Peptides against a protein of PDB entry 3QIS. Designs and how they scored, part 339

Target 1, 334 residues: chain A of PDB entry 3QIS
Amino acid sequence: PSLELSRREFVFENVKFRQLQKEKFQISNNGQVPCHFSFIPKLNDSQYCKPWLRAEPFEGYLEPNETVDISLDVYVSKDSVTILNSGEDKIEDILVLHLDRGKDYFLTISGNYLPSCFGTSLEALCRMKRPIREVPVTKLIDLEEDSFLEKEKSLLQMVPLDEGASERPLQVPKEIWLLVDHLFKYACHQEDLFQTPGMQEELQQIIDCLDTSIPETIPGSNHSVAEALLIFLEALPEPVICYELYQRCLDSAYDPRICRQVISQLPRCHRNVFRYLMAFLRELLKFSEYNSVNANMIATLFTSLLLRPPPNLMARQTPSDRQRAIQFLLGFLL

## One batch from the design tools (peptide; made by RFdiffusion4, then SolubleMPNN)

Design b2_p29_7_s1 (from b2_p29_7, 15 letters changed)
Fold by OpenDDE base, seed 2:
Structure b2_p29_7_s1 (fold): chain B 334 residues (1-334), chain A 29 residues (1-29)
Amino acid sequence: as target 1 above (334 residues)
Amino acid sequence: SAEEEEKKLEKKLEEMEKSVAERLEEFEE
């Protein structure tokens, strides 16, 4: 069996978070026998491609002189955004197209990723006074390393020795302020806020706006701005309530005094973001007669975003653990 | 100019820090 491929080299320029890119090519059976093709893992890989890449179809049969179109789809989700922002992963892969009883054909995938404030740590974003697209990639790496060290010092209750030489970090990320300040100003009377989905085109415009500028106003509907906030919180590598405090939040869920003590132990940026979000959600709940938003709906929605189980406990989360997590957040909304 | 853009950025960051501080104080009361 043999195949002819119309293309073997693929370049995905300016790959962005949540923006689908597609490249197509044709494979043709130029042999005299039917062939089965499949994309196969390389020798040490569990998957035929990286998590941000997909082939469609990834397998099939071709009769003699049959041709099929294959789509290579590049999509950066929340699962790949952090490792691409840090440069730990890159828009590079090699696909192996295997023929049963035939040859292997190699496809080269290359390109560039454009960093996003989505999937970047709260600590790093508090140190970014400019839009992330204006920050040199070398400085992004340094900011993540420094931010990790400051988080660890904060959790250990170690007093930072040298507050004087480094530029003072922001109290909250500018991206969080832009989203939440917009919602405070314009969305408190918005009916079905956080219940009605945003427009996909508006969500992309909001993401691109936050990555490239500090606007006077965020583009799009209040629903799109609200959904962009949810996407931002979901994409955080470390949730607003750090994984180290997860179990203590569950254990304290019915004691409001202990709940406040647990939150006081968060790193400064995480604590400020939590309090700022709770201030907004409390304000939103004052207008419940206008917006149809209630504390149980808000607590149920935001608990999964703010109070995520550590990866090692995710498979063991009980309905009781989820109810305790909701109760913990309710104590800050009521 | 680059200096006018930097001064505009600084003023926007000061507005943000003030707005956040006011909301954090309202939450602690």
Scores: peptide ipSAE 0.431, ipTM 0.900, DockQ to the pose 0.746
Fold by OpenDDE base, seed 3:
Parts: structure tokens; sequence; C-alpha cells
Structure b2_p29_7_s1 (fold): chain B 334 residues (1-334), chain A 29 residues (1-29)
């Protein structure tokens, strides 16, 4: 069996978080026998492509002289954004298109990624006084390394080493402030806030705005700004409540005094973001007659974002654990 | 000018820090 490929080299320029890019090519059976094709893993890989890439279709049959269009889709989700922001991964891959009892055809994927404040740590963002697109990639790496060390020191109740005249970190990321301050000002009376989805185009504009500027106003509807906040919280490499405190939050869920003590042990940036979000959500709940938002809905929604089980426990989360997690958050909303 | 943009940034960050502090105080009460 043999194939003819219309293209073998693909370049994805300016790849961004949540922005789908597509490149298409054709494969043709130029042989006299039916062919089964599939994308196969390289040696030592578990998948035929990196998590931000897919082929559609990834397998199929071609009769003699049949042609099929294959789409190569590049999409950076929450699962790939952090490793691309750090430069640990890159927009580079090699795909192996295999023919049963035939040849392997290699496809080269290349491109560049544009860093996002989405998927960047709270600690790193608290050190970024400028939009992330203005920060040199080398400095992003240094900020992530420094952020990890400061997180660990804070969790261990170690006094931060007064390293020299380093600029004081922000209390919260400017991106969180921009989103939440907008919601405080404009969305407290918004009917069905956090229940109505945002517009995908507006979400992309909000992300691009936060990555490139410090705007006077966030673009888009209140629903899109609210969903952008949820996306931001979901994309965090470490949730607002650090994984190390997850079990203690569950164990304290029915003791408000212990709950407050657990939150006080968060890293400064995480603690401030948590308190700032709770202040906003409490304010939003004062307007429940206007916005139809209730504490149970908010607690259920935000618990999955703020109080995530550690990766090793995600598959084992019981209904009781979920209820305790919700109850923990309710103690800050009521 | 670059100096005017930097002063504008500093002022915006001060507004943010103040706004956040007020909201954090409201949460601790």
Amino acid sequence: as target 1 above (334 residues)
Amino acid sequence: SAEEEEKKLEKKLEEMEKSVAERLEEFEE
C-alpha cells in the first residue's frame, strides 16, 4: 500500500490559550489495494501527538484512488497552558502516519506559543506588575521558580528570606483584580450571573486583553467576564486552596473557626485571592433578589475551582468529600 | 512618554492595592 500526502510540514504561528487553529491536508491512496491508515505513537510515546494537538480523522480506510481530508487541530486547554507558558513544552511535534503493512509518513509540526496569564501561578502573577506579554520569557521562568520557593516557605511558615530590594509582590494578581473589580462594579445586579455562559469571542477578547494590557474596563458582557474568572481559576496550576491543605479543609468543614485557621496558613497570594473572592461572592449574595444567585449554587460552582482534590485523590473523591468541600466554602459565604 | 505611562501604571497599581485592602478588611469583619 502507498499514500500520497498533499503536505507534510505545518506551522502554527502565534498559538494562544483556548484559540483553536486548524491546518488541513489530503491523503490519497495512489495504490491498487485498500489501505488502513492511522496516526501512531513514536517510540517511547504513549500518544500519537502532544496534548495540544489532534488529527481528525486519526485513522481510517481508503479505497484505491480515494482521498480524505485530515485536519490538524491545535488547541491549548488548561491541561497544556502551564507547560507552554513556562517553555517546558513547545509548539513542536512529529506525527507518524502509519499504513498497515506499508510505510510510515512523517509530518512536522512547528510554531510558537504566546504566553498567557491563564495557567500561570498566583505567586508569579503577583510579581508581574506588567502584562505577561511584556515579560521576557526568561523572566517568566525565573518568576515561576521563585514563586515555587516562596510558596513552599509560606506553607512551612518559614520567614521569607529578605532577598534584597525586590519589589513587593502585589496582594493579588492584577488580572484577578481586573476581573473581580469589574464584577463588583457592574455585575452584582446581573440576572443569572455564573449561570448564563459567556460568548466565546468575548472570552477570547478578555483573555487577550488581560495578557496584553491593563485595561480601564474589561470588554464583553458581565456573563463573559464572570466566565473568564471561572476559566482563570480553573487554569491555575495550583488551585487557590493549595493541594496540601485540601484534606484539612474537608476535616474542618463544620468548624468555622478551624476553617479560618486553615485559610490563614495559605501562601500570602493564595490567601489574599481566596479572601478577595469570598468578599466578592458575599457582596453578590446580598443582591440575590436581583441576580437570582444563591449560596448553594455559588458554593457548588466555586468549590470545584478553588478546592480541587490533589491529582492522586481526584478519582477517589466521595460524595461525602464533595459535600464537606461545599460546606467548607459555605462557611465563608454565609 | 514612557515616564507618564509608568506613573499611570504605578497609580493603577496603587488603586488596586487600596481596593483589595478595603475588600480584605470587609471580609475579616
Scores: peptide ipSAE 0.432, ipTM 0.900, DockQ to the pose 0.813
Fold by OpenDDE base, seed 1:
Structure b2_p29_7_s1 (fold): chain B 334 residues (1-334), chain A 29 residues (1-29)
Amino acid sequence: as target 1 above (334 residues)
Amino acid sequence: SAEEEEKKLEKKLEEMEKSVAERLEEFEE
């Protein structure tokens, strides 16, 4: 069997977080026998492509002289964004289109990724006084390394940061301030806040706005700004409540004094973000008669974002653990 | 000028830090 491919080289320019890009090509059976095609892993790979790439269809049958369109879809989710932001991964791949009892056909994927504040650590963002798109990639790497070292020092209760040499970090990321300050000002009376989804186009505008500028106002509806906050919290490589404190939060869930002590042990940026979010959510709950928002709904929603189980425990989360996690957060909302 | 844009950025960051500090104090009471 043999195939003819309309294209073998694909370029995805200016790939962004949560922005789907598609490139299409045709494969044709120019043989006289039916053939089965599939994308296959390379010798050292478990998957036929990187996590941000897919082929649709990735397999199929072609009769003689049949042609099928294949879509190559590039989509950077929360699962790929951190690795792409750091430059550890890149928009480059090689796909192997295998023909059963035939030849392999190689497709080259290339392009560039544009860094996002989404999927960047809270510690790195607290050191970024400018939009992430203005920060050189080399400096992003240095900021993540410095971030890791400060997190470790904070968790180990090691010596207070010598105030001397580096610019003082922000108390919270400017991106968190921009989102939450907007919601404080404009969304406390918004009916069904965090219950109504935002518009996908507005979400992309908000992401692009936060990545490229420090605006006076966030674009889009209050629902889109609220959902952008949820997406930001979901995309964090380390949750607002660090994985190391997860079990202690569950164990303390019914003792408000111990809960406050656990939060006091967070790294400074994580602690400040947690307290700032709780201040906002408490303010939002004062307007419950207007916005139809209640503490149980908010605690249920934000618990999955702020207090995630460590990756090794994710598959073992019990309904009891989830209820304890919700109860932990309720103690800061009431 | 570049110096005027830097001063605007510094002022904006000071306004942000003040706003956050006020909200953090309100949460601790």
Scores: peptide ipSAE 0.431, ipTM 0.899, DockQ to the pose 0.753
Fold by OpenDDE base, seed 5:
Structure b2_p29_7_s1 (fold): chain B 334 residues (1-334), chain A 29 residues (1-29)
Amino acid sequence: as target 1 above (334 residues)
Amino acid sequence: SAEEEEKKLEKKLEEMEKSVAERLEEFEE
């Protein structure tokens, strides 16, 4: 069997978080026999492509002289955004299109990723006084490394050694402030806030706005701004409540004093973001008669975002653990 | 000018830091 490919090189320019890009090509069976094609893993890879890439269809049959269109879909989800922001991964891959009893055809994927404040650590963002798109990629790496060291110092209650000429970190990421301050000002009376989805176009505009500017106002509806906050929290490489404290939050869930003590042990950026979010959510709950938002709904929604099980425990999360996690947040909302 | 944009940024960051501090205090009380 043999194939003719209309294209073998694909360039995805300006790849952004949550923005789908598609490139299409044709494969034609120029042989005299039916062929089965499939994208196959490279040697030592578990998958035929990187997590941000997909081929559709990824397999199929072609009769002699048959042609099929294949879509290469690039989509950076929460699962890929962090490694792309750091430059640990890149918009580069090689796909192997295999023919049963035939040849391998190599496809080259390339492009560039545009960093996002989504999927960047709270610690790095607290050190970032400018929009992320204005920060050199080399400096983003330095900020992540510095952020890890400061997190470790904070968790260990180590006195910061010499506050050398490092600029004081922000109390919270400016992106969190922009989103939450907008919601404080404009969304407390918004009916069905956090229940009505935002517009996908508005979400992309909000993401692009936060990545490129410090606006006076966030664009889009209150629903889109609220969903952008949820997406931001979901995309964090580590949840607002650090993984190290997850079990202690569950164990303390019915003792509000211990809950407050556990939160006080968070790294400064995480602690401030948690408190700032709880302040907003408490304010939102004062307007429950207008917005139809209640503490149980909010606690249930934000629990999955703020208090995630560590990756090694995700498969073991019980309904009891989820209820404890909800109860933990309820103690800050009531 | 670049200096005017930097001053606008500084002022916006000061507004932010103040706003956050007020909200954090309101939550601790």
Scores: peptide ipSAE 0.428, ipTM 0.899, DockQ to the pose 0.810

Design b2_p29_7_s2 (from b2_p29_7, 14 letters changed)
Fold by OpenDDE base, seed 3:
Structure b2_p29_7_s2 (fold): chain B 334 residues (1-334), chain A 29 residues (1-29)
Amino acid sequence: as target 1 above (334 residues)
Amino acid sequence: SEEEREEKREKMLEEMEKRVQEKLEEFEK
């Protein structure tokens, strides 16, 4: 069997978080026999492509003289955003299009990624007084490394942050403040807040706005701003409640005094973000008559975002653990 | 100017830090 490919080199320029890009090519069976094609893993890989890439279709049959269109879809989700922001991964891949009993055809994927504040650590963002797109990539790497070291020092309570340094980190990321301050001002009376989805186009505008500017006002509906906050929290490489404290949160879930003590042990930025979010959510709940938002709904929603099980425990999460996690947050909302 | 933009950003970040501090202090009460 043999194939003709219309293209073998693909360039995805200016790839952004949650923005789908597509490139298409054709494969034609120029042979005399039917062929089965599939994208196959390289020798050392478990998957035929990186997590941010897919081929559609990824396999199929071609009769003699048949042609099929294949879409190469690039989509950076929460699962790939962090490693692309850090430059650990890049918009580069090689796809192997295999023919059964035939040849391998190599496709080259290349491009560039534009960093996002989504998927960046709270510690790094607290050190970013500029929009992330104004920060040199080299400095982003340094800020992430420094942020990790400062997180560890903070968890160990070893070094008070020198409040007098010209490089004092923000108490919370400006992006979190922009989102939450908008919601405080405009969304407390919004019916079905956090229940009604935002508009995908508005979400993209909000993301682009936060990545490129420090706006006076966030564009889009209150629902889109609220969903952007959820997406931001979900995309964090380390959740607002650090993985190291997850089990202690569950163990303390029915003791409000211990719950407060556990939160006090968070890294400064994580602790501040947690408290700031709880202050907002408490304010939102005062308007429950207008917005139809209740504590159980909010606790259930935000628990999955703020108090994630460590990756090694994800498969072992029990319904009891989930209920304890919800109860932990309820103690801060009621 | 770029300087005016930077000054405006700095003032906005200062106001942010103040308002965040007020909310954090309210939460601790």
Scores: peptide ipSAE 0.528, ipTM 0.929, DockQ to the pose 0.730
Fold by OpenDDE base, seed 4:
Structure b2_p29_7_s2 (fold): chain B 334 residues (1-334), chain A 29 residues (1-29)
Amino acid sequence: as target 1 above (334 residues)
Amino acid sequence: SEEEREEKREKMLEEMEKRVQEKLEEFEK
């Protein structure tokens, strides 16, 4: 069996977080026998492609003289965004289109990724006074490395050694402030806030606005701004409540005094973000008569975002652990 | 200009620091 491919080289320019790109090509059975095709892993790979890439269809059957359109879809989710932001991964791959009892066909995927504040650490963002798209990639790497070291020092209660001439970090990421300050101003009376989904087009505009500072004001509805905040918190490589404190939060969930002590032990950036978010959510709850938002709904929603189980414990999270996590947040909302 | 954008960014960050600090202090009370 043999195939003819309309194209073998694909370039995905300006790939962004949550923005789907598609490139299509055709495969044709130019033989006299039916053939089965599939994308197969390379010898050292478990998957036929990187996590941000997919082929559709990834397998199929072709009659003689049949032609099938294959879509190559590039989509950067929360699972790939951090690795692409750091430059550890890139928009490059090689796909192997295998023909059963035939030859392999190689497809080259290339392109460029545009960094996002989504999937960047709170610590790095607190050190980033410019929009992420204006920061050189080399400087982003340095900011992540420095931020990791400062987080570890803070957790160990080590005295900051060098007050070196490093600019004072922001109290919270400017992106968090932009979102939450908008919500404080405009969304406290918004009916069904965090219950009504945003518009996908507005979400993309908000992400682009945070990444570029263009436009200067956050676009979109209050629902889209609220959902963008949820997406931001979900995409964080380290949750607002650091993994190291997860178990202590659960253990303290019914003691408000111990809960406050646990939060006081967060790294400064994480602690400030937590307190700032709780201040917003408390303000939102004061307007519950107008917005129909209640503490149980908010605590349930934000618990999964702010107080995530460590990766090693994620598969073992019990209903009791979830209830304790919700109770922990309720102690800051009520 | 680039200078006007930088000045605008600095003013925004000053406003941010103030308003975030106010909210953090309100939460601690």
Scores: peptide ipSAE 0.594, ipTM 0.947, DockQ to the pose 0.672; fails the geometry check
Fold by OpenDDE base, seed 1:
Structure b2_p29_7_s2 (fold): chain B 334 residues (1-334), chain A 29 residues (1-29)
Amino acid sequence: as target 1 above (334 residues)
Amino acid sequence: SEEEREEKREKMLEEMEKRVQEKLEEFEK
């Protein structure tokens, strides 16, 4: 069997978080026999492509002289955004289109990724006084390394060393402030806030706005701004409540005094973000008669974002653990 | 100008830090 491919080289320019890009090509059976095609893993890979790439269809049959269109879809989710922001991964791959009892055909995928404040650590963002797209990539790497070291010092209760002439970090990321301050100003009376989905186009505009500017006003509906906050919290490489404190939050869930003590042990930026979010959510709950938002709904929604189980425990989360996690957050909302 | 934009951003970040501090202090009471 043999195939003819209309194209073998694909370039995905300016790939962004949550923005789908598609490139298409045709494969034709120019042989005299039916053939089965499939994308196959390379020798050292478990998957036929990187997590941000998909082929559709990824397998199929072609009769003689049959042609099929294949879509190559590039989509950066929360699962790929952090490694692309750091430059650990890149928009580069090689796909192997295998023909059963035939040849392998190689497809080259290339392109560039545009960094996002989504999927960047809270520590790094507190050190960014400029939009992330204005920060040199070399400086992003330095900020991530420095932020990791400062987090570890904070967890170990080590005395801050040299107040060297490094600019004082922000108390919270400017991106969190922009989202939450918008919601404080405009969304406290918004009916069905956090229940009604945002518009996908508005979400992309909000993400692009936060990545490229410090706006006076965030574009889009209150629902889109609210969902952008949820997406931001979900995309964090480490949740607002650090994984190291997860079990202690569950163990303290019914003692409000111990809960406050656990939160006090968070790294400064994480602690400030947590308190700032709780201040907002408490304010939102004062307007429950207008917005139809209740503490149980908010606690259930935000618990999955703020108090995530460590990756090694995620598969073992019991209904009791989930209820304790919700109860922990309720103690800060009531 | 670029300088006017930078000054505007700095002033906005100062206002941010003040308003965040007020909210954090309110939450601690």
Scores: peptide ipSAE 0.521, ipTM 0.927, DockQ to the pose 0.714
Fold by OpenDDE base, seed 5:
Structure b2_p29_7_s2 (fold): chain B 334 residues (1-334), chain A 29 residues (1-29)
Amino acid sequence: as target 1 above (334 residues)
Amino acid sequence: SEEEREEKREKMLEEMEKRVQEKLEEFEK
């Protein structure tokens, strides 16, 4: 069997969080026998491609002189955004198109990723007084490393080392403030807030706006701004309630005093974001007659975002654990 | 100008920090 490929090199320029890009190519059976093709893992890989890449179709059958279009889809989800923001991963891959009883054909994937405030740590964002796209990538790495060290110091209750001439961190990320302040101003009376989905185009505009500017007003509907907040919280590399405190939140869920003590042990930025979000959600609940939002709905929604199980426990989350997690948040909403 | 933009951003961040502080203090009461 033999294949002809219309293209073997693919460049994905300006890849962004949640923005699908597609490149297409054709494969043709220029042989005299039918052939089956598939994308296969390289020798040391478990998958045929990186998590942000997909081939469609990834396998198929071609009769002699048949041609099929293959789409290479690049999509950066919450699962890839953090490693791309840090430069730990890049928009580079090699695909192996295997022909059964035939040859391997190599496809080169390349491109560039544009960093996002989505998928960036709260600690790093508190140190970013500029839009992330104005911050040199080298400085982003340094900010993440420094932020990790400051988080660890905070958890250990270590005395702040002499503040070298580093600018004082923000109390909360400006991106969180922009989203939440918009919702405070304009969305408290919005019916079905957090229940109605946003517009995908508006979500992309909001993400791009937060990545590139500090706007006076966020573009898009209140529903899109609300969903952008949910996406932001979901994309955090570490949830607003740090993984280290997850079990303690569950164990304290029915004791409001212990719940407050657990939150007080969060790193400063996480603690501030948590309190700021709870202040907003409490305000939103005062307008329940207008927005039809209730504490159980809000607690159920935000629990999955703010109080995520550690990755090692995700597969073992019981209905009881979920209920305790909801109860933990309810104690801050009521 | 770029300077006017930076000054505007600085003022906005100062206002942000103030308003965040107010909300955090309201939450602690």
Scores: peptide ipSAE 0.528, ipTM 0.929, DockQ to the pose 0.702

